Peptides against a protein of PDB entry 1EBD. Designs and how they scored, part 86

Target 1, 138 residues: chain A of PDB entry 1EBD
Amino acid sequence: KASYEGKVAAEAIAGHPSAVDYVAIPAVVFSDPECASVGYFEQQAKDEGIDVIAAKFPFAANGRALALNDTDGFLKLVVRKEDGVIIGAQIIGPNASDMIAELGLAIEAGMTAEDIALTIHAHPTLGEIAMEAAEVAL

## One batch from the design tools (peptide; made by RFdiffusion4, then SolubleMPNN)

Design b2_p22_8_s2 (from b2_p22_8, 9 letters changed)
Fold by OpenDDE base, seed 2:
Structure b2_p22_8_s2 (fold): chain B 138 residues (1-138), chain A 22 residues (1-22)
Amino acid sequence: as target 1 above (138 residues)
Amino acid sequence: DEERAAIQETIEKLKAIIEEKR
C-alpha cells in the first residue's frame, strides 16, 4: 500500500479562495507516490459556482507507468464546462512533481482540454497521461 | 524540528485533499 510519507520537501498549498493571483502556483509533496496540484480542485470550483468536468485517467492504464512497474495513482483535470478551459489539475503518481509544470503552463495560457488532447506526446511516456485525461474531458 | 513539523503538516493536508478527490 503506497505510503504518502514525504521524505524530503513540501511546497505550500495555496489554500485561500480569495487569492485569484495564486491559481497557477503549483503545490508539490515529494512522497512515494509523489503528489502535485495546480489551480482549482473540483470541489473548490463547485463551491465557487463553476460548472466543471472532472476528468481522471489512471497510471495503471499508461504504457510507460506499466513498463516502470509504477502504476499507483492518477491524473485529474478540472475543466470549466462553458468553454472547455482547464482551471485545475491534480497528479498522484510517478514524476508528478515535474509533470505538473505542463498543466500549470496550460492553465496560465488559458488552454482547453482539446488543446492538450490534440498535442502530440511522445510514446511511450508518463506525459501521455495528460493527453489521455484531456480526451476524457471532451 | 519545527521546519520538519511544518513539512509533515503540509504533507498530511495535501494527502487528505487529494484522497478526497480520488
Scores: peptide ipSAE 0.042, ipTM 0.616, DockQ to the pose 0.029
Fold by OpenDDE base, seed 3:
Structure b2_p22_8_s2 (fold): chain B 138 residues (1-138), chain A 22 residues (1-22)
Amino acid sequence: as target 1 above (138 residues)
Amino acid sequence: DEERAAIQETIEKLKAIIEEKR
C-alpha cells in the first residue's frame, strides 16, 4: 500500500499522470486459519452490477494441505464473466497471507482465470489451489 | 481517510466470512 501510494505521489509531483487502484490492496488477518483478500468480494461485484463467476476450491482437496494435516478453508476467485478477468480473490487456510500475492499480481496485470489455469504450479504445493480454482472458473 | 475506511471495510468483510465458515 504505502509503496504504491508513494509511487503515485512521486509521479504526480513530477507532473506525470498516475492513479492508485485501491482494489488491488491486499487485506490479511493472521487468524487460525489465516485469511486474506484482494480485489472484489462476490457480493460487492454483484452490487456494482458486474456479472461474475465465483470459483471456489477447498484445501481439503489439495494434496499438500492433506500431507500437512491442515485442510481447513478454501480459495475463491471472483471472475468477470464478460472477459474472464480475475477481479477479486479470497483465501481462508494455510499460508493465505503469502499466497494472496500471486492473485494480487494477477489482478494488477489484468490476467484471466485461463492464464492461472495454464500456469504450471509445482506438485504437491499449496499454490496448486489457485490453479484448481481457476479451472473451476472455465 | 476514505482509503483507510475502504481497507477497514474489507477487513470487516473478511472477518464476517470467517465467522460464516465457523
Scores: peptide ipSAE 0.059, ipTM 0.656, DockQ to the pose 0.024
Fold by OpenDDE base, seed 1:
Structure b2_p22_8_s2 (fold): chain B 138 residues (1-138), chain A 22 residues (1-22)
Amino acid sequence: as target 1 above (138 residues)
Amino acid sequence: DEERAAIQETIEKLKAIIEEKR
């Protein structure tokens, strides 16, 4: 947030037009289970008339989460049906506060569910749940 | 201010989801 705003200001001063986009700003709640979100919630997208798929994958099906005995929760991708672009993500579960950064990057870059699904994630990791959720969206 | 309000709204939504799961 602050670093991004600072960069936009610095680029503008240097004569490079830049804009602050808040879509990819993560929100985190340090609870048990931990919670994080970036971009649209499914209902927010629907309320704006965006046709979306909500692709959900549970930590109970993630090999690393099973190995850690921490399988509560899920990852949800909010994917725009028109072009397959990821416009939001929610994570409830282990390491959600750190894992949201990958999805924030994907949203900011305008990546699709296919881009994430085709990205090699190490096995077994918590991070591979993003790939699994992206595959659900295809 | 608008950004901080949006973040706070998201936190409240997340907290509500947590409460539904408990």
Scores: peptide ipSAE 0.060, ipTM 0.658, DockQ to the pose 0.024
Fold by OpenDDE base, seed 4:
Structure b2_p22_8_s2 (fold): chain B 138 residues (1-138), chain A 22 residues (1-22)
Amino acid sequence: as target 1 above (138 residues)
Amino acid sequence: DEERAAIQETIEKLKAIIEEKR
């Protein structure tokens, strides 16, 4: 947040057009399990009249999470139904604070659930859960 | 389920943080 806002301010001072898009600003709670979010929550999207798919995949089904014996929580993708674009993500579980950056990038780039589902993730990794959740959204 | 309640509480805290920063 601070770095993003600082960049926007610096670009504005330098005479470049810049806007703050709060949708792409991640939030993290360093609890156990960790919690991270970027973009819309499912209910926020619904309250704004956006028709969404909420695709959820549990860490209990992730091979790396099983190997680490840390299987609490899930990843949720919030996908706009009309075009398949990812507009939000929530992660509760191992490495959520770092993993949210992939989904932040996807949202900033206007990527679809299909784009993530077709991206090969290394096996076994926690990051595969994003691919698995994207497949649920298809 | 105490775990689900704790997770939900954390999510609500996270939502509040996001809303505060908008």
Scores: peptide ipSAE 0.061, ipTM 0.657, DockQ to the pose 0.031

Design b2_p22_8_s3 (from b2_p22_8, 9 letters changed)
Fold by OpenDDE base, seed 5:
Structure b2_p22_8_s3 (fold): chain B 138 residues (1-138), chain A 22 residues (1-22)
Amino acid sequence: as target 1 above (138 residues)
Amino acid sequence: DEEKKAIEETIEKLKEKIKEKE
């Protein structure tokens, strides 16, 4: 069973120097489980007056996480209610440090929860959790 | 400078999430 073991390191990347979007800068805390974020946090969006849907899906319901016996945590999408655009994402769980990249791309491209929900993810993979969370937002 | 600040703020938020998970 996966359990919390604390922080080992924290990292954040700037992305491309030619197009700095401060909201789109991902950050990762290398812990067990890992923790990663990009874009808005739910409370941050609310504080700025953005009406959001927070769509959460647990790794305990992900087939690959089950197979890996690493089911602690969740993925959360922060979706702007007006147009369904993904404006933030947080992941606590297995491979969060790498999985955040898909959501970073989605946010940068102005994609909606529907776009992610309709994107075919390989089965079984941890990445499917993004699709599942997107479906929750619909 | 703004970039650095945004990164630092995000890291602090991540720390909070970790504590909530503990």
Scores: peptide ipSAE 0.196, ipTM 0.765, DockQ to the pose 0.026
Fold by OpenDDE base, seed 4:
Structure b2_p22_8_s3 (fold): chain B 138 residues (1-138), chain A 22 residues (1-22)
Amino acid sequence: as target 1 above (138 residues)
Amino acid sequence: DEEKKAIEETIEKLKEKIKEKE
């Protein structure tokens, strides 16, 4: 395990032209482990009266993370219960800064947890954690 | 533990940053 250096981490938020209103704005902190978020946090959704499922899957259960000996953290999906649409995601762990892009795309496209769960991810990869978390939401 | 605390603090920071862009 590595020491967490979040207080010295570089931060980035994906920007967009002012004329374009995106549903999801990704944010990343390049700490160890990395932290990334896109769309709603669970509590934000609840505060807006959205009934959500928070589906969490740990990197400790991911085959690639185990092989890399880098298993700190998790992926969380925030899924709207009424239609299964993914409205937010948070990742703390290896490659979070890059893996958040798949979930950003899913949110912008209005995809469901089922869509992600049924998407074949290469094995073994860190990216499989998105599929695993989506299965938890079903 | 300190690692858990730091992670939670980072998530809060991310939440704030996202809200600033909304």
Scores: peptide ipSAE 0.111, ipTM 0.680, DockQ to the pose 0.038
Fold by OpenDDE base, seed 3:
Structure b2_p22_8_s3 (fold): chain B 138 residues (1-138), chain A 22 residues (1-22)
Amino acid sequence: as target 1 above (138 residues)
Amino acid sequence: DEEKKAIEETIEKLKEKIKEKE
């Protein structure tokens, strides 16, 4: 796919009755392929002195992406090494604009890579890639 | 405000990632 330019949108998330979680604000670029992000980028975390693992898994290795003939891109998890907590995620690929919501929920809930790795995802689905990326972080 | 700043920063990071993939 050749067109990476697209309209950017962002949605604010309020995780508590009296507070907005600015880290968990998702952003989406409606390009082909789609791009989505929530929480920290890898370099952003490093610049703030957070020791992280960047766990990446390609759509080219995802069964549903192969079946759809739409395998461009990847999912990346940014995981804090100290406790395994997911602090950021980026998706470039099919259905990125919707799939980012699962990872936004995980970040808001303070979930670990292990929590995602142990969550059963239907096979074959695009969402299964989150589980695969989480396993890379272990 | 902090919300606007966070959104703007995320947008700039996404633009950088798109450029890296091209």
Scores: peptide ipSAE 0.044, ipTM 0.631, DockQ to the pose 0.025
Fold by OpenDDE base, seed 1:
Structure b2_p22_8_s3 (fold): chain B 138 residues (1-138), chain A 22 residues (1-22)
Amino acid sequence: as target 1 above (138 residues)
Amino acid sequence: DEEKKAIEETIEKLKEKIKEKE
């Protein structure tokens, strides 16, 4: 059974090496489970008048998470409805601190949910959850 | 300062998510 820590150690990773893009700067909270975010939160996007799809996929449905018996949490993609571009992502669950990097890259590059959905991820991996969440957004 | 502010805001939101899971 998963335990939850009350103590939070938080770190932020540097953004774009050639430009300051505060949206693309990931933040990681080293807790059990780990939490990570990059770009917009769903409500933040809505408050700014951006029409978004929040696509959520649970680790409980991820093959690697099941194999590891570590299935708590989810990945959420925040996708702009107009063009399908990923503008934010949140992860709470196993390996969130490292998995957020792929999504930070996708956001910085202006990639769509379709781009991620069509990207082959190794099986079985925790990283497949990004692909699964992207498919939900389609 | 703006970068720091954005990071701090994200951290606070993540902390809230942790509390919701607990």
Scores: peptide ipSAE 0.146, ipTM 0.716, DockQ to the pose 0.026

Design b2_p22_8_s4 (from b2_p22_8, 13 letters changed)
Fold by OpenDDE base, seed 1:
Structure b2_p22_8_s4 (fold): chain B 138 residues (1-138), chain A 22 residues (1-22)
Amino acid sequence: as target 1 above (138 residues)
Amino acid sequence: AAERAAIQATLAQLRAKIAARA
């Protein structure tokens, strides 16, 4: 956030049109397992009257996680039922701190679960779990 | 306090953008 704001400020100082227009700020805890979140939690969406699908996929079913012997946790997508738009994501598990960036990008771009499900992920990778969770949401 | 306010502003932007989506 601060780095992005600095970039926007530098561009403004240089006379280029630039504005800070965040969609979501990722939150990361570098614990073991790592925790990361972006956008809505399921309950937050429900509290605001948004009808959501909470699509969850466990790292225990991810090929790379199994190969790494690091299978604790899951990825959860929070998807608006009406149109399949991704409005939040939570990850507990290996590489959560970096993997949350994909979901942050998806939210920023207004992507649907289908968009993620149809995106080819390298095999075997931890990142495939996002695709798997998106498929659950369909 | 400033960081918290910035986060809340971002969340407000998120809600507005979500509401504007189809």
Scores: peptide ipSAE 0.023, ipTM 0.538, DockQ to the pose 0.037
Fold by OpenDDE base, seed 4:
Structure b2_p22_8_s4 (fold): chain B 138 residues (1-138), chain A 22 residues (1-22)
Amino acid sequence: as target 1 above (138 residues)
Amino acid sequence: AAERAAIQATLAQLRAKIAARA
């Protein structure tokens, strides 16, 4: 957020109009394991009356995580049940701080769980967990 | 305070956009 706003300011100073137009702000805790979140938490969605699917997939079932012997945690997708639109994501586990960006993009772009599930993810990678969680949401 | 306000505005935008999606 801060760096994005800095970019907007720099562009404005340079005479190029730019606007701060973000929908979702990621939150990251650089702990071990890392924690990252974007958009709605499951309970927040429920509290606002949004019927959601909380699709959870564990790193213990991810091939890359197993190979790295770093299998603690999970990825959770918060998916609006009505249309499958991704409205939130949480990751606790290896590389969560970087992996959250894919899901932030998905939320900003209005993607569905199906969109992620049908996107080819390289094998074996930690990033496959997003695809696996999306498949759970279907 | 300004940062908090910006975050709140972003969350409001997200909620509005999500609500508007078909």
Scores: peptide ipSAE 0.020, ipTM 0.529, DockQ to the pose 0.036
Fold by OpenDDE base, seed 5:
Structure b2_p22_8_s4 (fold): chain B 138 residues (1-138), chain A 22 residues (1-22)
Amino acid sequence: as target 1 above (138 residues)
Amino acid sequence: AAERAAIQATLAQLRAKIAARA
């Protein structure tokens, strides 16, 4: 049930014109699970001719999520293949509304997946899922 | 309208940063 609700919320974000127009602004839906997005969606990047890697990591594989018994959803990074620059991120899962801020900062700073992958995140935390997703993009 | 213009400027800056990053 929760997983389905998260999917519906994520689809609503992806389809909303304002979310498309304001890619630099984080969009948050306080559903269960929470949904958050910043920057490009994968399909938006493709539509603009940007060759991207969509790097996905599930909360079911995150140590803190397991400890909290709250493992629905995932984090997705949208990474430009040419240079590894992060151009978007989506989170469906626990604490998505707060976790999106790190990725917004990364996008604004022009950081790469490598920059996040090489940033030590405390273990176990929900936040380390960003590092894990970045590693997938490498 | 002013808020929209500011947001659009931010988006343009973001796109420029993305394009220029090496």
Scores: peptide ipSAE 0.021, ipTM 0.521, DockQ to the pose 0.045
Fold by OpenDDE base, seed 2:
Structure b2_p22_8_s4 (fold): chain B 138 residues (1-138), chain A 22 residues (1-22)
Amino acid sequence: as target 1 above (138 residues)
Amino acid sequence: AAERAAIQATLAQLRAKIAARA
C-alpha cells in the first residue's frame, strides 16, 4: 500500500494559496490513491468561523474496497454542526475522482448528513462509504 | 482576469447558499 503520495497531493491542494478560489469547483488529483475534494475543507470552515463536524470513514472498513484489496484512504464529510448541512467533502482512495460527484450534488442541494445516511447505497459498493461517513456525522 | 472574477462570484454564491441553508 502506498498512501503517502495521495496524502501529500491532497495536503498540497488543501494548503495551496489558491485553494480557496476553487472551493466551489471539484478538485481531483489522479494519483495513487486518487484524491478529490469539493466545498469546504475543515480548516477553511473553521477559519471562516463555521463550527463543523469532520466525519471520517476509512476505505479499510468498506466491503467493496476490501474485496478489491484497495483499502487505502478515507472519505471525510465536513458538516455544519448546528444543523447537519454538508458543506464539504474530501476523498482519498479508490475511484475518488468519480465518487466526489455525489457529494458535490449533496452540497449544491443543501443536503444534511442525515439525508445521505438515509439514502440507500448499493451493496457492496465503494459509494457506501459516503453513507457510512454520514452516519458518523449524526 | 475574467476567469478569476467568475470563480470569485461562484465562491461568493456558494458561501451565501451555505450560510442560508437549514
Scores: peptide ipSAE 0.020, ipTM 0.519, DockQ to the pose 0.042

## One batch from the design tools (peptide; made by RFdiffusion4, then SolubleMPNN)

Design b2_p23_1_s1 (from b2_p23_1, 10 letters changed)
Fold by OpenDDE base, seed 4:
Structure b2_p23_1_s1 (fold): chain B 138 residues (1-138), chain A 23 residues (1-23)
Amino acid sequence: as target 1 above (138 residues)
Amino acid sequence: MASARGAEVIALARAEIAARKAA
């Protein structure tokens, strides 16, 4: 957020058109395991009256995580039931801090769980878990 | 926003799924 806002400010000062236009700001805790979040938590969505599907997939079922012997945690997608749009995501597990970027992009672009599910993810990768969680949401 | 190419790929996949369901 701060870096992005700094860029917008710099561009404005330089006389270039720029605006702060974001839907979701990622948050990362560099713990072990890492924790990352973007957009709505399930409970936040519910508190705002948004009917959601919380689709959870464990790293214990991810091929790369198994190969790395690092299988603690999960990825959770928060999907609006009305239209299947991804409105939030949480990752606890290996490489969460980097993996959250895909989901941030998905949220910013207004993508659905189906969009992620139909996106080919390399096998075996940790990032493949996003596709698996998206399939759960369908 | 999503690329035009990406959107097309997804659209094709959706069409294929729909066709399979209709068969």
Scores: peptide ipSAE 0.015, ipTM 0.405, DockQ to the pose 0.047
Fold by OpenDDE base, seed 1:
Structure b2_p23_1_s1 (fold): chain B 138 residues (1-138), chain A 23 residues (1-23)
Amino acid sequence: as target 1 above (138 residues)
Amino acid sequence: MASARGAEVIALARAEIAARKAA
C-alpha cells in the first residue's frame, strides 16, 4: 500500500494526476509456510453483504508440492456468486509470496473463476493449484 | 476505477476470443 501511495504522490508531483484505487493490494508474511492474501477475505465479503463462494484446494493434492515434499497449506479463492468474479485470494504454502501475484492480476482484471479454471497452468507446478481451486468454485 | 476498467477489458477480450473461435 505505502509503495503505491508513494508512486501516486510522485506522479502527482510530476503533473500526472493519479489515484490509489486498487482492490488487489497484496499482503505477504514471509513465514514458513509463507502466507499471502489479496482482496477480500471470505468473512469481510460476508460482512459487506456480498454472497460468496470460498473455494479451497490443498497443497497436499498438488503434484509439484508432493514432489517437493512441501504440502502444508492451501489456496482459497473468494468468488462472488452473482457473476463468478474473483474478489479475493489467500495462499498458505510454498511460494505463496510469488503465486499471489497471479491472483492479484486476476482480481484487478475482473476475471472469473471460470477464466482461471480454463487457463492452462503448466504441469507439474505449484501455480496449478490456482486452476484447481477455481474448478472447485464452478 | 482500475478494477472496473480491467473488467471491461476482459469482457471485450472474451467477446473477441469467442468471435475468433466461432469463425
Scores: peptide ipSAE 0.018, ipTM 0.436, DockQ to the pose 0.102
Fold by OpenDDE base, seed 2:
Structure b2_p23_1_s1 (fold): chain B 138 residues (1-138), chain A 23 residues (1-23)
Amino acid sequence: as target 1 above (138 residues)
Amino acid sequence: MASARGAEVIALARAEIAARKAA
């Protein structure tokens, strides 16, 4: 957050138009397992009156996680029911700190769960779990 | 399966993430 806000401020000082979207700012904790989040949590969306689907997929069902013997945790997508737009994501598990970037991009671009589900992810990869969770949301 | 310590770490991390997003 602070780094991103600093960049936006620097761009503004330089005379370049920029905007801050706090929904798309990731938060990461480099613990074991790693934790990452971007956008809405499910309960936050519900508290604001947004009708959402919380689609969860476990690393225990991911081929790469199994191969790495690191299967604790899950990925959760928070998807607005009205239009299928992804408005949040949480990851607890291997490489969460890097994997959150794809979902941050998806949220900033206004992508749907279908967009992610129809994007081919390499097999077997940890990132494939995003596609699997998106399919759950359909 | 996550250990009891793992579950604690997850809970603490979620709280930290939520606090950062709310700030």
Scores: peptide ipSAE 0.007, ipTM 0.296, DockQ to the pose 0.033
Fold by OpenDDE base, seed 5:
Structure b2_p23_1_s1 (fold): chain B 138 residues (1-138), chain A 23 residues (1-23)
Amino acid sequence: as target 1 above (138 residues)
Amino acid sequence: MASARGAEVIALARAEIAARKAA
């Protein structure tokens, strides 16, 4: 966030019109396991009256996580029921701090669970878990 | 070539997901 805001400010000072217009700000905790979140938590969405699907997939079922012997945690997608749009995501597990970027992009672009489910992820990778969670939401 | 193949891959993936859901 701060780095992006600094870039926008620098561009504005240089005479290039730019604006900070983002929906999804990631939050990362570099613990063991790592934790990352972007957009809505399930309960936050419910509290605002948004009907959501919480789609969860465990790292214990991910081929790369198994190969790395690092299978604690899960990925959760928060998906708006009416249109399938992803409005939030949480990751607890290996590489969560980097993996959250894909989901931040998805939220900013207004992508659906189907968009991620139908995107081919390399096999086996940790990132494949996003595709698996998206399939759960369909 | 890649873009044309992409449409076919997506169509196949969609069908596969639908079949798994129905099973």
Scores: peptide ipSAE 0.017, ipTM 0.395, DockQ to the pose 0.022

Design b2_p23_1_s2 (from b2_p23_1, 11 letters changed)
Fold by OpenDDE base, seed 1:
Structure b2_p23_1_s2 (fold): chain B 138 residues (1-138), chain A 23 residues (1-23)
Amino acid sequence: as target 1 above (138 residues)
Amino acid sequence: MASARGREVMEIAREEIAARKAA
């Protein structure tokens, strides 16, 4: 956490205010499917010279989504290659508006994809998709 | 009204849904 916060602060000082302003503030659209985002978009990170992995996992492969017959969309993690820290997340799909909070917490805490991948999620849940996407990033 | 960031997410969603329907 402290190291990540220090890096974010350094980036802000270096003229990257977007790193500070958007990392913690979720954006939610209650459409069908729902859309949610927190932190960096992939292209935004690239535009700022951050080398990232975009790890994407589809709801079509999520057991709970299948059971709900609501499989449109995906979860995307934007992971900084240098240290594996999650710097952004986007969710398009069922319950995205609520699920984004977990990823917002992870980003605020400076967690890595590995941290999420090693976190056991209840089965079957929509939330498992975060774990699956994190595994893709490894 | 959705934020600019929200609108960007919506556009990504539309693109993904369109691609799926076309597959």
Scores: peptide ipSAE 0.061, ipTM 0.619, DockQ to the pose 0.034; fails the geometry check
Fold by OpenDDE base, seed 4:
Structure b2_p23_1_s2 (fold): chain B 138 residues (1-138), chain A 23 residues (1-23)
Amino acid sequence: as target 1 above (138 residues)
Amino acid sequence: MASARGREVMEIAREEIAARKAA
């Protein structure tokens, strides 16, 4: 957040119009398991009157997580029902701090759950969980 | 679905994440 705001400020000073989109700014807690979030939480979306699907997939069902013996947690996608656009994501689990970047990109780009579901993820990887959660949202 | 521990961590982390985003 702070670094991004600093970049926006620098760009503004340089005469390049820029805006801070707080929705796409990730937040990470480097706990064990790691926690990461970007965009809306499910309840936050509901509180704002956005009709959402909360699609959750557990690391316990992810092949790479099983191989690593690190299966606690899940990925949750918050998907706007109106158009299937991903508006938020939360990850509790292994490598959440890095994995959140894919979902941050997806949100920033206005991608749908279908876009993620149809994206081939390397196998076996933790990142496949995003695809799995996206499939749940369909 | 997620373990009981995972869900607990998520709920705890939500407050922390919200605070971090707000800061």
Scores: peptide ipSAE 0.026, ipTM 0.536, DockQ to the pose 0.038
Fold by OpenDDE base, seed 5:
Structure b2_p23_1_s2 (fold): chain B 138 residues (1-138), chain A 23 residues (1-23)
Amino acid sequence: as target 1 above (138 residues)
Amino acid sequence: MASARGREVMEIAREEIAARKAA
């Protein structure tokens, strides 16, 4: 967060318009399993009156996680029902700290669950869990 | 299925993430 805000400030001083988007700022906890979040939590969206789908997929059903014997946790997508746009994501599980970047990009770009579901992910990879969760949201 | 310790860490870490994003 601080580094992102510092970048926006530096760009503004350099004469380049930039805005801080707090929705797209990731938060990471380097625990075992790792935890990461970007955008809305499900309850935050509901508290603001946004009708959402919470699509969850477990690492226990991911082929790469099984092969690594590291299957604790899940990925959750928070999807706005009105237009299918991803507005939040949480990952608890293997490589969550790095995997959150894909979803941060998706949120910043205004992508839908369908966009992620139709994006081919290499098999078998941990990243497939984002695609699987997106399919649940459809 | 997650271990008992794994589930505990997940819940604690989830709370920490939520608190950090709210700050």
Scores: peptide ipSAE 0.027, ipTM 0.536, DockQ to the pose 0.033
Fold by OpenDDE base, seed 3:
Parts: structure tokens; C-alpha cells; sequence
Structure b2_p23_1_s2 (fold): chain B 138 residues (1-138), chain A 23 residues (1-23)
């Protein structure tokens, strides 16, 4: 599995030099709600000819967000359809500035939506929203 | 649901993030 993932990642890097900068550099806006992004936006991927799934899950359906009465926004995963690899993520909502790091790590490691969906997240937490969005992509 | 202010900030913040990555 790891050898196959490494090959796919190398091919993606070789074909799209701009992809390295988009994957490696997170961006954060400390607004209310907070906004964070890493990797590709959905439209950027489409403009480069990458066939993607945009998997979106709202904070209004997250147990911790409900308990905090802070339910504005969503998490979006941008997933390459060919192999299920996560190539981008956006978070608008509570603790977005810190939560983006998990998804940045997943993208750098070449993880799939399935890898995140099968990772147990503590309950109830805001972080569970990453798992829920990954399940949408399956 | 998002508040009216929340929706406005979401759009502005998304544009700012996209602009920074394009630079």
C-alpha cells in the first residue's frame, strides 16, 4: 500500500509543479467563523483537469459543535476520484485554524478518504467532522 | 444553519485564501 501511494504521489508532483505549493502551505483567516484551507480548492483541481469529489459535512450535524452552540460552517474534502487520495481541504467553523493541521498531514502523507474514515476520532469532538466528511467521499 | 454574518465572512475569507494561494 505505501509503495503504491508513493508512486502515485511522485507522478502527481512530476505532472503539476504548482501542486507542491498548494499542498504544502496552509492558509488561515482568524475571523468569526474561522476559515482555513490546505491543498487544492475544488475549482482549482477542475481547472487543472483533475476529476474530484467535493465531500462536505456541516458543523450543524456535529455533536460537539451543537453542545458549544457554535454550528456555523462546514468541512470540505477535495478527493481525487481516480484513487481516493485527499488533495485539498477547507474548514469554515469552530477551531478551523487548528483542525486544518490534521488534514495537512493527511495530504502530505498521501492518505485517502478511506484512511481518515477508518481513523477513530474521540467522541464527542469537533475533530469527528473530518471522519464524517471522509465517509461522504466513499 | 449559518447566520447572515457567518455567510458573508465565509465568502470573504474564501476569496482571501484563494488570492493568497494564487500569489
Amino acid sequence: as target 1 above (138 residues)
Amino acid sequence: MASARGREVMEIAREEIAARKAA
Scores: peptide ipSAE 0.027, ipTM 0.538, DockQ to the pose 0.032

